# Ledger of designs, part 156: peptides against a protein of PDB entry 2AKA

Target 1, 299 residues: chain A of PDB entry 2AKA
Amino acid sequence: MEDLIPLVNRLQDAFSAIGQNADLDLPQIAVVGGQSAGKSSVLENFVGRDFLPRGSGIVTRRPLVLQLVNSTTEYAEFLHCKGKKFTDFEEVRLEIEAETDRVTGTNKGISPVPINLRVYSPHVLNLTLVDLPGMTKVPVGDQPPDIEFQIRDMLMQFVTKENCLILAVSPANSDLANSDALKIAKEVDPQGQRTIGVITKLDLMDEGTDARDVLENKLLPLRRGYIGVVNRSQKDIDGKKDITAALAAERKFFLSHPSYRHLADRMGTPYLQKVLNQQLTNHIRDTLPGLRNKLQSQL

## One batch from the design tools (peptide; made by RFdiffusion4, then SolubleMPNN)

Design b2_p23_4_s4 (from b2_p23_4, 16 letters changed)
Fold by OpenDDE base, seed 5:
Structure b2_p23_4_s4 (fold): chain B 299 residues (1-299), chain A 23 residues (1-23)
Amino acid sequence: as target 1 above (299 residues)
Amino acid sequence: SEQWQKELEKLFEEIDELNKKLA
């Protein structure tokens, strides 16, 4: 069953190469969330490396098809520069920035054209995610005044597809009822069948408050439930705190917290990665026969 | 393109083989 994800990766690469990205309903997981919701940290925690662009405002400006592949070796490859193996993940970050700027220019504009990045690592499960630009209401720099709508339109190209699962990333230290991620998910998935909730920043909640009701799937129920995670703080990232140490701290957080202890085995980044791998695999299995038939009828 | 069609056919064959193994 683990071989289904690599197969879909090849389909993604093939379709990307011919420029038909928008017309295909491939089984995939789109990552959505407001700016600073913690999406980049979640993805980097899966890889165990710092490799995504960082900064204020809109960081992701093109869809990033992130293909994680379990391997004995650790390196990254881009579809736009075939044959080049990246072993320095800082160079991966720089390539994402350069390739983004090549298409969008230096005005911090956005483009719907995906970047395809494959990461081979012994520390990952097979998993493909499409990281999408963070939702924002305020343009920064030379961004057009309608940037909010441009981002929404881009997201809608992915999340409206029937075979697209939605990883909705929301920070716990903000009003979850006003979560951009959960709002867009509810709009396109009103029955909550395709949405997986991720709650970040649980460690930054005010004393005496918790997200227990959300994590127990009692407040805003999703069929696929919610998983809480604790990411590195910005201080920890700037200080180059090891991700492995951060994962241990995350585990300790859930085990020691009175409101989350009973959920600890179903929380945290490692559990999230496992769940996403399983859900994506099952989703591919369920959708591929129909997709095959559709593609054959077009050929 | 003919090349694309051949690639798709190959992918479909692989899908079919994988489905047989899962079954």
Scores: peptide ipSAE 0.046, ipTM 0.688, DockQ to the pose 0.574; fails the geometry check
Fold by OpenDDE base, seed 3:
Structure b2_p23_4_s4 (fold): chain B 299 residues (1-299), chain A 23 residues (1-23)
Amino acid sequence: as target 1 above (299 residues)
Amino acid sequence: SEQWQKELEKLFEEIDELNKKLA
């Protein structure tokens, strides 16, 4: 069953190559969240490498189809750079930036055309995520005043699809009731059937407050529940704190926190990765027959 | 499962062929 995700990856690659953006309702997980919600950090923690663009404002400006593949070797490949293997993840970051700029220009505009990145690693489970631009109300640089709506429209192309699971990333140190991620998820998935909640920045909550009720699925219930994570701080990232050390610190955080210790075995980045792998695999299995029939009728 | 995989692989081949023609 572990091969189902790579199988769908090949399908994604094939459709991307023919210029079909979000036209196919492929079984996939779309990652949504406001700016600075911690989406990029979650993805980098899965890989154990720094490889995503960083900066202020909207960093992800094109959908990034991130295909994680468990392998004995560690390298990355882009669909737009066939035959080139990247072993330096800094070069991966630079390629994402260059390819983004090539299509969007220098004005920090957005494009719905995906970048397809496959990462082989012994440190990952098979998992495919579509990282989407962060929701924002504030244009940066030369972005148009309506950039908020452009991003929203782009997100809707993915999250409205029936076979799209939604990874809704929300920071704990902000009002969860006003989470952009959960709002958009509720709009397109009112019954909470397709949404997985991720709560970041649990370590940045005010003293005397906690997200226990959220993590226990009591405040804003999702059928697929919530998973809390603790990402590296910006200081840690700038200081090149090792992701392995950060994952250990995350584990320690949950185990030592009075409000979360009882949930610790169902929290943290490694658990999130396992859950997503399992849920995506099962989702592919359930949707693949219908998808096959649709594809066969169209080809 | 195995049957579904075979059918998908066939579809992938067709898509790949289409990609070659369009490239």
Scores: peptide ipSAE 0.025, ipTM 0.626, DockQ to the pose 0.052; fails the geometry check
Fold by OpenDDE base, seed 4:
Structure b2_p23_4_s4 (fold): chain B 299 residues (1-299), chain A 23 residues (1-23)
Amino acid sequence: as target 1 above (299 residues)
Amino acid sequence: SEQWQKELEKLFEEIDELNKKLA
């Protein structure tokens, strides 16, 4: 069953190489969320390494097809520089930035052309995610004033596809009713069939408040439910707090919190990774028969 | 391209094999 994700990865790579990726409705998970919603931290926690661009404003400016592959070795490879193995994840970050700048220029513009990054690690489950630019209303640098709409248009190219699952990342310390991630998900998936909710920053909620109702799928129900996570703070990231230690703290948070302790086994980054692996695998299984027919018709 | 076609054919075979295992 775990072989299905690598198979789709090969399809993704092949289609990216010929520039036809936009026309294919491949089973995939698109990651959506507002700026600073915690998307990058979630993805880095899966890998256990710091490797994504950080900063203020839009950090992801091209779609990042992140292919996690369970392996006995740990290294990364980019589709645009085949044969180069990255073992230093700081170099991975720099390559993402360099490759982004190569296409978008120095104005912090966006491009719909994906970066394909494969990470081999003994610490990951097979999982492919498409990290999309964070939704924002505030242009940075030399970005055009309509950058918000450019980002939305880019997101729509992915999330409108029937075979696209949506990982909607929303911070708990903000009004979830106004979550950019949940709004766009609701727009393209009104019945909540393709959307997985991730609630970040649960540790930053005001005293006396909790997201229990959301996490129990009672407030804004999604068929695929919600998973809460606790990411490292920006201070912790800057201070190079170990991700393993952060994951332990996350577990402790859920276990010790009166509102979440009963959900603790269905919360946290490790559980999220497992759920995403399972859901993606099942989704691929369900879509593969139709995918073959569609691809055959294009020959 | 011919190379692309061959690659797709291989992928189709793999998909078919996997589908058989999953059925």
Scores: peptide ipSAE 0.043, ipTM 0.687, DockQ to the pose 0.633; fails the geometry check
Fold by OpenDDE base, seed 2:
Structure b2_p23_4_s4 (fold): chain B 299 residues (1-299), chain A 23 residues (1-23)
Amino acid sequence: as target 1 above (299 residues)
Amino acid sequence: SEQWQKELEKLFEEIDELNKKLA
């Protein structure tokens, strides 16, 4: 069953090469969330490396198709520069920034054209995610005044597809009822069939407040449930805190917190990665026969 | 393109083989 994700990756690469990525309803997981919701940190925690652009405002400005592949070796490859193996993940970050700027220019605009990045690592499960730009309400710097709507339209191109699962990332230290991620998910998935909730920043909640009801799927129920995670703080990132140490701290957080201890085995980044791998694998199995029939009819 | 069709056919064969293993 673990071979289904690599198979879909090959389909995805083939379709990307012919410029038809946006038109195919491939089984995939789209990552959505507001700016600073912690999406990039979740993805970096899967890889165990710092490799995504960082900064103020909109950092992700193109869809990033992140293909994680379990391997004995650790390196990254881009579809736009085939044959170049990246072993320094700082160079991966720089390449994402350069490739983004090449298409969007210096005005920090967005483009719907994906960047395809494959990461081979012994520390990952097979998993493909589409990281999407963070939702924003206010343009920053030289961004177009309609940037909010441009981002929304881009997100809708992915999340409206029937075979697209939605990883909705929401911070716990903000009003969850007003989560941009959950709002857009509810708009396109009103019955909560395709949405997986991720709750970040649980460590930044006010003293005496917790997200237990959310994590127990009692407040805003999703069929696929919620998973809480604790990411590195910006101070920890700036201080180059090791991701392995951060994952240990995350585990300790859930185990030591009175409201979350009973959920600790179903929380945290490693558990999230396992769940996503299983969900995607099962989803591919269920959708692939229909997709094959559709594609054969187009040949 | 003809090349694309051949690649798709190969992928479909792999899918079919995998589906047989999963059945």
Scores: peptide ipSAE 0.050, ipTM 0.694, DockQ to the pose 0.612

Design b2_p23_5_s1 (from b2_p23_5, 8 letters changed)
Fold by OpenDDE base, seed 4:
Structure b2_p23_5_s1 (fold): chain B 299 residues (1-299), chain A 23 residues (1-23)
Amino acid sequence: as target 1 above (299 residues)
Amino acid sequence: MQEEIEAVLELIEELEKQQEAAA
């Protein structure tokens, strides 16, 4: 069966050009989470490169349509910079920052206008994600006082769509019952049909505590379940710890942890990538007939 | 833009036909 994800990528590119992305119920995965939930680290771990803006507060200020394409070569392309191939992922990071600032200005404001980034890599599965701004309650810099609501409204434009899957990223070292990601997911997907839970920071939980019940889908059940991951620490990121080494450490963590060992084969970043690829592919297949009809009506 | 949409629709239709034939 032909991979359906590249087809959706073409649709996304076409509709991004006309500014109608918000009106299209494209099969996609929206990534939601609070600030510092580990969302950017999850995405970078998929690529195996550091390429996303980092810092305190809101780093993602525009939706980032991240199209991962399995390829023999490794490079990135932006839709706004047609024909330019980026092989240095630091330059990718800088371009995201520059393009964000071009639209939002220097006030750390947000914009609903997406950045479209395609990454070709031998290390990725075909996968399209929409990275959304991290939910926050505290404005930083010159952000408007209502930035929390602006972010929420932006997220709602994506997550309310029936064909949108929700990757809800929550840190384990915080109260999961109060997870911003899980709250917004439950609001728009009360039956948990479209939500995939990602639990980060499992390695940062207090001694004697674990997220076993969550990962076993017993605490806050989602139809699509939960996947635990262990990201690099900020120190590891700043020290440019190799992502491959971090993925090995993640595997070791799950295998050696008494509470997670039995789940280890269904945990970690590589497994998450596989699951997301499969779920997105299936979701695309299921939504294609409706998508066709909608596209035909727009001609 | 219309041409791009049409091209994608054609691909969708082809894929759907293949899926139906394989089912």
Scores: peptide ipSAE 0.174, ipTM 0.786, DockQ to the pose 0.076
Fold by OpenDDE base, seed 3:
Structure b2_p23_5_s1 (fold): chain B 299 residues (1-299), chain A 23 residues (1-23)
Amino acid sequence: as target 1 above (299 residues)
Amino acid sequence: MQEEIEAVLELIEELEKQQEAAA
């Protein structure tokens, strides 16, 4: 059953090579969220490594197809750098930045051309995610004035596809009704059939407030529900706090919080990873017949 | 492109057979 995700990885690689990625409705999970919503931290917590670009404004400027593969060894590979194994994840970060700049230039523009990154690790479940540029309203640096619309158009290329699941990342310390992630998800998935909610920054909520109603799926119901996570703070990231220690702290947070203790077994990054693996696997199974028919029609 | 699609279809068929056998 876990072999379906590696299959989709091969499909993604093959279609990326032929430039048809945009035209294929592959079973996948697109990650959406506003800038600083915590998307990068969630993805890095899955890998247990710091490897994504960081900075102010738009960090992800190309779609990043992140293919996690459970393996006895730990290394990364890029589709654009065939045969090169990366064991230093700082080099992975640098390669993402370099490859992004190669296509977009130095103006901090965006490109719809994906970067394909595969990470082998004993610490991951098989999982494929497409990290998309963070939604923004304000251009930074030399970004074009219409960057907001360019990002939106790019996101729509993915999230409008029927076989695309949407991982909507929203911070708890902001009004969820104003979540950019949930807004775009509601636009393309009005019945909430394809959307999984992730609530970050639960540890940064104002005293006396909680996201219990959201996490219990009572406020803005999604068929696939919500999962709360606690990411490392920016200070912790800058201080190179160990991700394993952060995951333990996350578990402690949920167990010790009066509003979340009863949900603790259905919260946190490890549970999120498990749920995404299962949901993606099931989604692949459900979509395979349609995909087969489509592929056969292209022969 | 055609060869790649064919290879993928073969893999899909193999996986479907495995799923049917495991069910």
Scores: peptide ipSAE 0.224, ipTM 0.808, DockQ to the pose 0.108
Fold by OpenDDE base, seed 1:
Structure b2_p23_5_s1 (fold): chain B 299 residues (1-299), chain A 23 residues (1-23)
Amino acid sequence: as target 1 above (299 residues)
Amino acid sequence: MQEEIEAVLELIEELEKQQEAAA
């Protein structure tokens, strides 16, 4: 089953060459969430490397098609830089920033044109995600005053598609009823059929509070449920805390927490990665016949 | 665009063959 994702990556690469006018609904997982919800940290935890732009405000300003490929070697490749292998993930980060700035300019604007990044690693499962700009209400710097709506419009281009699964990333230390990720997901997926909930910052909740009801799928039910994760703190990131150590700390958190111990085997970044791999694989299998028929009708 | 569609269809066929072989 894991062999389907690499082939879909080839399809995705081929579709990226056709441009935005291809009304092709590829099976994909779009990652949505507010700014600072922890999206980038979740993705970096999958790879086990720091490679995404960091900072205040809108960090992701273009869709990032992140293709994870299990391999004996560790390196990254960009579709816009064919043949160049990146082994230093800091260079990967710099390339994302440079390529983003090349298209958006210096005003920190957004562009709907994806960046396609493939990461080969022995530490990843085959998985493809589309990281989308974080939802914001406050323009920063020279951003246009309508940046919130521009981001929403961009997100809608992905999440409205029937074959798009939605990874809704919400921080636990904020009111989940007001989660930007869950709101947009509910708008386009009112029955919760395509949405996977990720709850971050569980370690930052006030003492005596927990997200048990959410994680048990009792508060805001999603067919595909919720998975809690614990990301590195900003201090840990700045201090270059090893992701492997952070994953061990995450496991310890769930096992030791009285509200989450019984869920611990269905929580954490490694479990999330497995679930996403399985769900994407199954989704690909289920959608391929329809995609084939649609493509054949265009010939 | 036709060539790209054909390339995608070939990839889908390859996927389907792999699924059948893995089943």
Scores: peptide ipSAE 0.216, ipTM 0.804, DockQ to the pose 0.081; fails the geometry check
Fold by OpenDDE base, seed 2:
Structure b2_p23_5_s1 (fold): chain B 299 residues (1-299), chain A 23 residues (1-23)
Amino acid sequence: as target 1 above (299 residues)
Amino acid sequence: MQEEIEAVLELIEELEKQQEAAA
């Protein structure tokens, strides 16, 4: 079963090379959420490295196809610069920024053309995610006034596909009923069949409040449920707090919190990785017959 | 493109055979 995700990676690479990525209903997980919802931190926690652009406003301006591959060695490769192995993840961050700017220019515009990044690591499970631009209502800097709609249209190209699972990232310290991620997921997946909920910022909730009902799948039920995570604070990121130490702190948070202790074994970043790997593997298996038929018809 | 599609189809067929044998 572990070979199915590498197969999809090869398919994704091949179709990216021919410019047909937008027309393929590949089994994949699209990551959606508002700006500052914690999407980038979740992805970095999977890799165990700081490698994504940071800043205010729209940080992700192109889809990032992140292919995680379990390996004995640790390095990254981009599809747009084949044969170059990156071992310094700061250089990976710089390459994402440079490749983004090459296509979008300096105006902080967006492009639907994906960046394909493969990360080999002993610390990851096989997993492919598509990180999408964060939803926003307010243009910043030189962004076009219709940037909200441009982002929405880009997201819809992915999340409307039947074979797309949706990782909906919502911060707990905001009204979940107003979550941009859950709203878009509900629009394209009204029965909650393709959506996995991620609740971030559980450590930043107001005193006397908790997200227990959400995490127990009682408030806004999803077939695939919700997983809570605790990311590094901005202070921790700026202070270069180690991700391994942050994962230990996350585990401690769930175990020590009265409202979450009983859920602790089904919470946190490591559990999220396992769930996503299993769900993607099963989803690939279920969609392969249809994909085979489609590919055969193109021949 | 055709060669790439064929290569992928061959891999799918191999995986399907492996799954059937494990079942």
Scores: peptide ipSAE 0.190, ipTM 0.797, DockQ to the pose 0.107

Design b2_p23_5_s2 (from b2_p23_5, 9 letters changed)
Fold by OpenDDE base, seed 4:
Structure b2_p23_5_s2 (fold): chain B 299 residues (1-299), chain A 23 residues (1-23)
Amino acid sequence: as target 1 above (299 residues)
Amino acid sequence: MESVIKEIEDFIKELEAEQEAAK
C-alpha cells in the first residue's frame, strides 16, 4: 500500500497551485495555540532544525503547510519556488519571512493564503501539519485592531472542517482551563474527537505542581489524549543549543520526574511525532473514500 | 482502498497536467 501522507501532499500541492485550498476538506492536522505556546518549537524539534520565524508578537502570519517527508537526504522545497533546494535552514526561515511579507506587506498583517513547505529529512517521519497563526489579543505594530478576530476567522476556516484534526498546543505553566488552543478546539470539537493535546513548558511549572491529571486525560478528556513535551528554552534557542541534545534532556526530564516517570514512554517529541504520523495516516485512510467521491463530483 | 488511491492519483495527475499546460 502506498504511503498515504505523500498522496495527500500531492493533492494539497495541486489544489494550492490552482487556489482552491479553501474549498476542499482535506485530511490534515491544524496546529493551534496561543502566542508563545511553543508551537514553532514543537515543529522545529520534529525536523531537528531552526527554520521557523521567531520573535515577539504574531510570528506565523500565513498558514504554513509543513510537509515532512522521510528521506535519505536533508533539504527543503517551497511550492512557490519549485526546483530550488534549500539545505541551509536559515535560508528556509528567511524565505518564509520574505514570502510572508510579499503577500501581507510590512505591516505584519495576516493572509489566509498558505505557504507550502516540504522538508525532506532522515530525522522525520512522514507528517503534514498546517501551522496556523498564534491566537493573540494584542495587535503588534501596524496590525489592525481587529487582528484577534482576523486570526480567529482564519483558524476557523481550517478547524471547522470535519476532516481537520486539531493539534492543540498549550503551555503547562499557564492555566490550562483558559488555554486558547483548548478553547477553540472545544468550540469546534465539543466531543473531543478531532483534538490532540500537546502540553509544553512542563519544565517551567511551579515547584510542587504538575500536569499529571491532564496528561493522564483525567482533567479535560480528549479521545486522542495528551502528549507532554519539553522544548528548548529561549536561552537555549538563542544559544543555538542542539535540538538532539534537547531531545535527550526531554527524555531525561520525563524519566526523572516523579509525576511523569510512569508516562515517560508516551511523552516527548519523538513519541508525539510517531503518534501524529499514525493518527494522520489512519485518518487519511478513513477519509479517502469520501474524498474520492467529492473529487469525482467536481469533475 | 487501492482503487480509491488510484482514482485520486489519476485526479492529481490530471490537475498537474492542466497546470503544466497553463504555464
Scores: peptide ipSAE 0.430, ipTM 0.889, DockQ to the pose 0.608
Fold by OpenDDE base, seed 2:
Structure b2_p23_5_s2 (fold): chain B 299 residues (1-299), chain A 23 residues (1-23)
Amino acid sequence: as target 1 above (299 residues)
Amino acid sequence: MESVIKEIEDFIKELEAEQEAAK
């Protein structure tokens, strides 16, 4: 039996090529979170490479369809430049920035047109994620005053779809009740059936506080639960801390923390990747019969 | 499930062929 995630990837690419990507309710996972919530760091940790744009404010300005494919080789390919294999992930970052700027200009505007990036790696599980622009309330630079609403409208195009799972990324060092990610998820998924919670910045919580109740799914329950992760700090990124070393430090963090030790085997970036692979695979299996029927009606 | 997968695969191949012909 063919792997279901690669099958949907081929379908996604085919529809993107004909300009119909935004209108299809394909089984997928949309990543949502406020600015600086740690979304990009989670994705980079899956790949084990620094390849996403960095900076203050809105860094992701177009949807990034990130297709991770387990392979014996390591390289990246963009749908907009087929046949070019990227082995230097700095060049991948530069291409994302260039392709973003080509469409949005220099004003740091946004576009709903996706960038499709496929990464082959021995270090990944098959997984497709749609990284969406970070939610913001304050325009920066030359951004339009209504940028908050533009981002929201863009996110809604994805997260309102029935077959869209939502990876809601929230920082632990902020009030979770005010999480932009969980708010938007609750709006479109009020029963918490399609939402997976990710809690970042657990290492940055105030002394004497923890997110145990959240991670145990007792505070704001989601059917699919919560997974805590520890990303590299900005200092670690600037210092070029190795992602492998960061993943080891993450494991140590959960094992050594009194509030999280009992959850350690169900926390961290590697576990998150495994869960997402399984969730997406199962979700595709459940949705394929309906998708087949829809496709047949279009023939 | 295998029949569903096959039908989707056939659909993908058709779309890919159409896209190639449109170039």
Scores: peptide ipSAE 0.429, ipTM 0.892, DockQ to the pose 0.594
Fold by OpenDDE base, seed 1:
Parts: C-alpha cells; sequence; structure tokens
Structure b2_p23_5_s2 (fold): chain B 299 residues (1-299), chain A 23 residues (1-23)
C-alpha cells in the first residue's frame, strides 16, 4: 500500500496549482495558537533546522502548507518555484519572507493564499501540517485595526472543515483556560474529536506549579490527548543552539521532573512527530473513500 | 482501499496533465 501522506500531498499540490484550495475539505492538520505560543519552534524541531520567519508580532502571515517527507537527501522546494532545490535553510526562511511580502505588501498584512513548502530529510517522518497565522489582539505597525478578526476569519476557513484536524498549541506559562488555541478549537470542535493539544513552555512554569493534570488529559479532556514539549529559549535560538542538543535537553527535562517523569515516553517533539504521523495517516485512511466520491463528482 | 487509492491517483494525474497542457 502506498504511503497515504504523500498521496494527499500530490493532491494538495494539484489543487493549489488550479487555485481551488479554499473549497476542498482535504484531510489535514491545521496548526493554531496565539502569537509566541511556540508553533514555529515545534515545526522547526521536526525538521531539525531553523527555517521559519522570526520576530515580534505576526510572523506567519500566509498559511504555510509544510510537507515533511522522509528521504535519503535533505533539501526543500516550493511549489511556486518548481525545480529549485534549497539546501540552505536560511535561504528557505528568506524565500518564505519574500513570497509573503510579494503578496501581502510591506504593511505586514495577511493573505489566505497558501505557501506550499516541501522538506525532504532523513530526520523527519512523513507529515503535513498547515501552519496558520498566530492569533493576536493587538495590531502592530501599519496593520489594519481589524487584523485580529482577519486572522480569525482565515483560521476559521481551515478549522471549520470536518476533515481538518487541529493542532492546538498552548503555552504552559499562561492561563490555559484562556488559551486562544483551545478556545477556537472548542468553538469548532466542541466534543474534542479533531483536536490534538500541544503544551509548550513547560520549562518556564513557576516553581511549584506544573501542567500534569492537563498532560494527563484530566483538566480539559481531548479525545486525542495532549503532548508536552520543551522548545529552545529565545536565547538558545539567538545563540544558534543545535536542535539535536535541544531535543536531548527536552528528554532530560521530562525524565528528571517529578511531575512528568511517568509521562516522559509520551512527551517531547520526537514523540509528537510520531503521533502526528500516525494520526494523519489514520485520518487520511478514514476519509479517502469519501474524498474519492467528492472528486468523482467534480470530474 | 487499493481501488480508492488508484482512483485518487488517476484523478491527480488528470489534474497534473491538464495543468501541464495549460502552460
Amino acid sequence: as target 1 above (299 residues)
Amino acid sequence: MESVIKEIEDFIKELEAEQEAAK
């Protein structure tokens, strides 16, 4: 049996080429979270490279369809510039920024038009994610005053789709009850059937506090549960700390923490990647018969 | 499942061919 994720990747690319992306309920995982929730760091940890735009405010301003493909070689390619292979991931970052600015202009506006990026690597599992703009309440620079609502409307175009799984990224060092990610997920998935919780910044929690109840799925239960991760600090990122070293530190964190040691084998970004690969594969398998029927009606 | 996969693959190939012809 063919790998199902690559099959859907080809379908995504084909629909992107004809401009019909917005109307398709493809089996996919949309990544949602507030600004600075740690979404970009989670995605970069999957690849083991720094390649996403960084900065203050809204860094992701277009949907990024990130297609991770296990391969013997390491390179990236964009759908908008077919045939160009990127081996320097700094150039990948620059291309994302340039392509974003080309469509949105210099005012840091947003666009619903996706960027399609495929990363081939021996260090990844097959996994496709749609990274969405971070939810914000405060316009920055020359952004329109209604930017919060524009972002929300964009997110809703993805997360309202029945075949869309939701990766809700929430920081542990903030009130989880007020998590923008979990709020939007609950709005469109009130039974918690399509939502996977990611809890970041567990290492930044106040002394004497922990997120054990959340990670054990006891506080805000999701059918698909929660996975805790520890991302590199901003200092580590600025210092270009190796992601492999950061992943080792993450493992050590969970193993050594009294509240998390019993969960350590079900925590961390490597485990998250594995779970997402499995969840997406199974989800595609379940949705393919229905998708086939819809496609036949469009011929 | 194999038949479903094949039909989807065929659909993708048709779309790809149409796009190539439109260039």
Scores: peptide ipSAE 0.435, ipTM 0.891, DockQ to the pose 0.605
Fold by OpenDDE base, seed 5:
Structure b2_p23_5_s2 (fold): chain B 299 residues (1-299), chain A 23 residues (1-23)
Amino acid sequence: as target 1 above (299 residues)
Amino acid sequence: MESVIKEIEDFIKELEAEQEAAK
């Protein structure tokens, strides 16, 4: 039932247009993680394009509903400017920044009002994700002193909903036990039923250390397990290393690493995208009857 | 499931029509 994701996309757009986004428990995947955890890189790797805002501190300042749609053509479309097709993904980035600033102002504040972006591409599977602001402890620039709590409250509006799956993105080169993503996931999903773990920066771990126990779901078990990925480094991004080459390098990394070779077929960005497509499709199927009932009660 | 999908589709179409009329 691969057509279920587009169905929910239409529903999301319709509700967004009427301003009822916050009150609906739609089947969705919320992406959570600390700042610099690698969330943006994971999403860009799905599309195969650089299109998300970059910078220090809080980059994502509004929820981004990213709707990936498999298509013969490649272009992006925003709900707030429907009918305009973006074929240059740098323009997509600029539009995200402009639309963010339109609502939040120039103080680098946050807003709970989503941006809805649909990307049509032959290189994607149908997949919808809600990219959320990165969790932070310290305000930067003109950010309000309580920005940490504002972000947390925003995240909670999504991840507390029963029909929300959680893509918890954690860097391997930091203490995973202290992962902001895993902490918030454990808080709202103590049984680990709704959480999918993504482990980034596996290539940046100290020599002689590995995340095998985590990836094998033995350390902090999640029902839906963990998937490791390797993103481009900032140096690679600055050097204009293309995503295709990065994906090949990721595959090579897992195959060549003694601790991960046996897991290689269940690791990497392409596998993650496939798993998320399947998980979301199945989740939509399971939740649609309840959603139908709720919608009927609102008529 | 087909019935559920149809009902949701009908609901979406109704919302879309309302939005189009509001433009």
Scores: peptide ipSAE 0.439, ipTM 0.893, DockQ to the pose 0.613

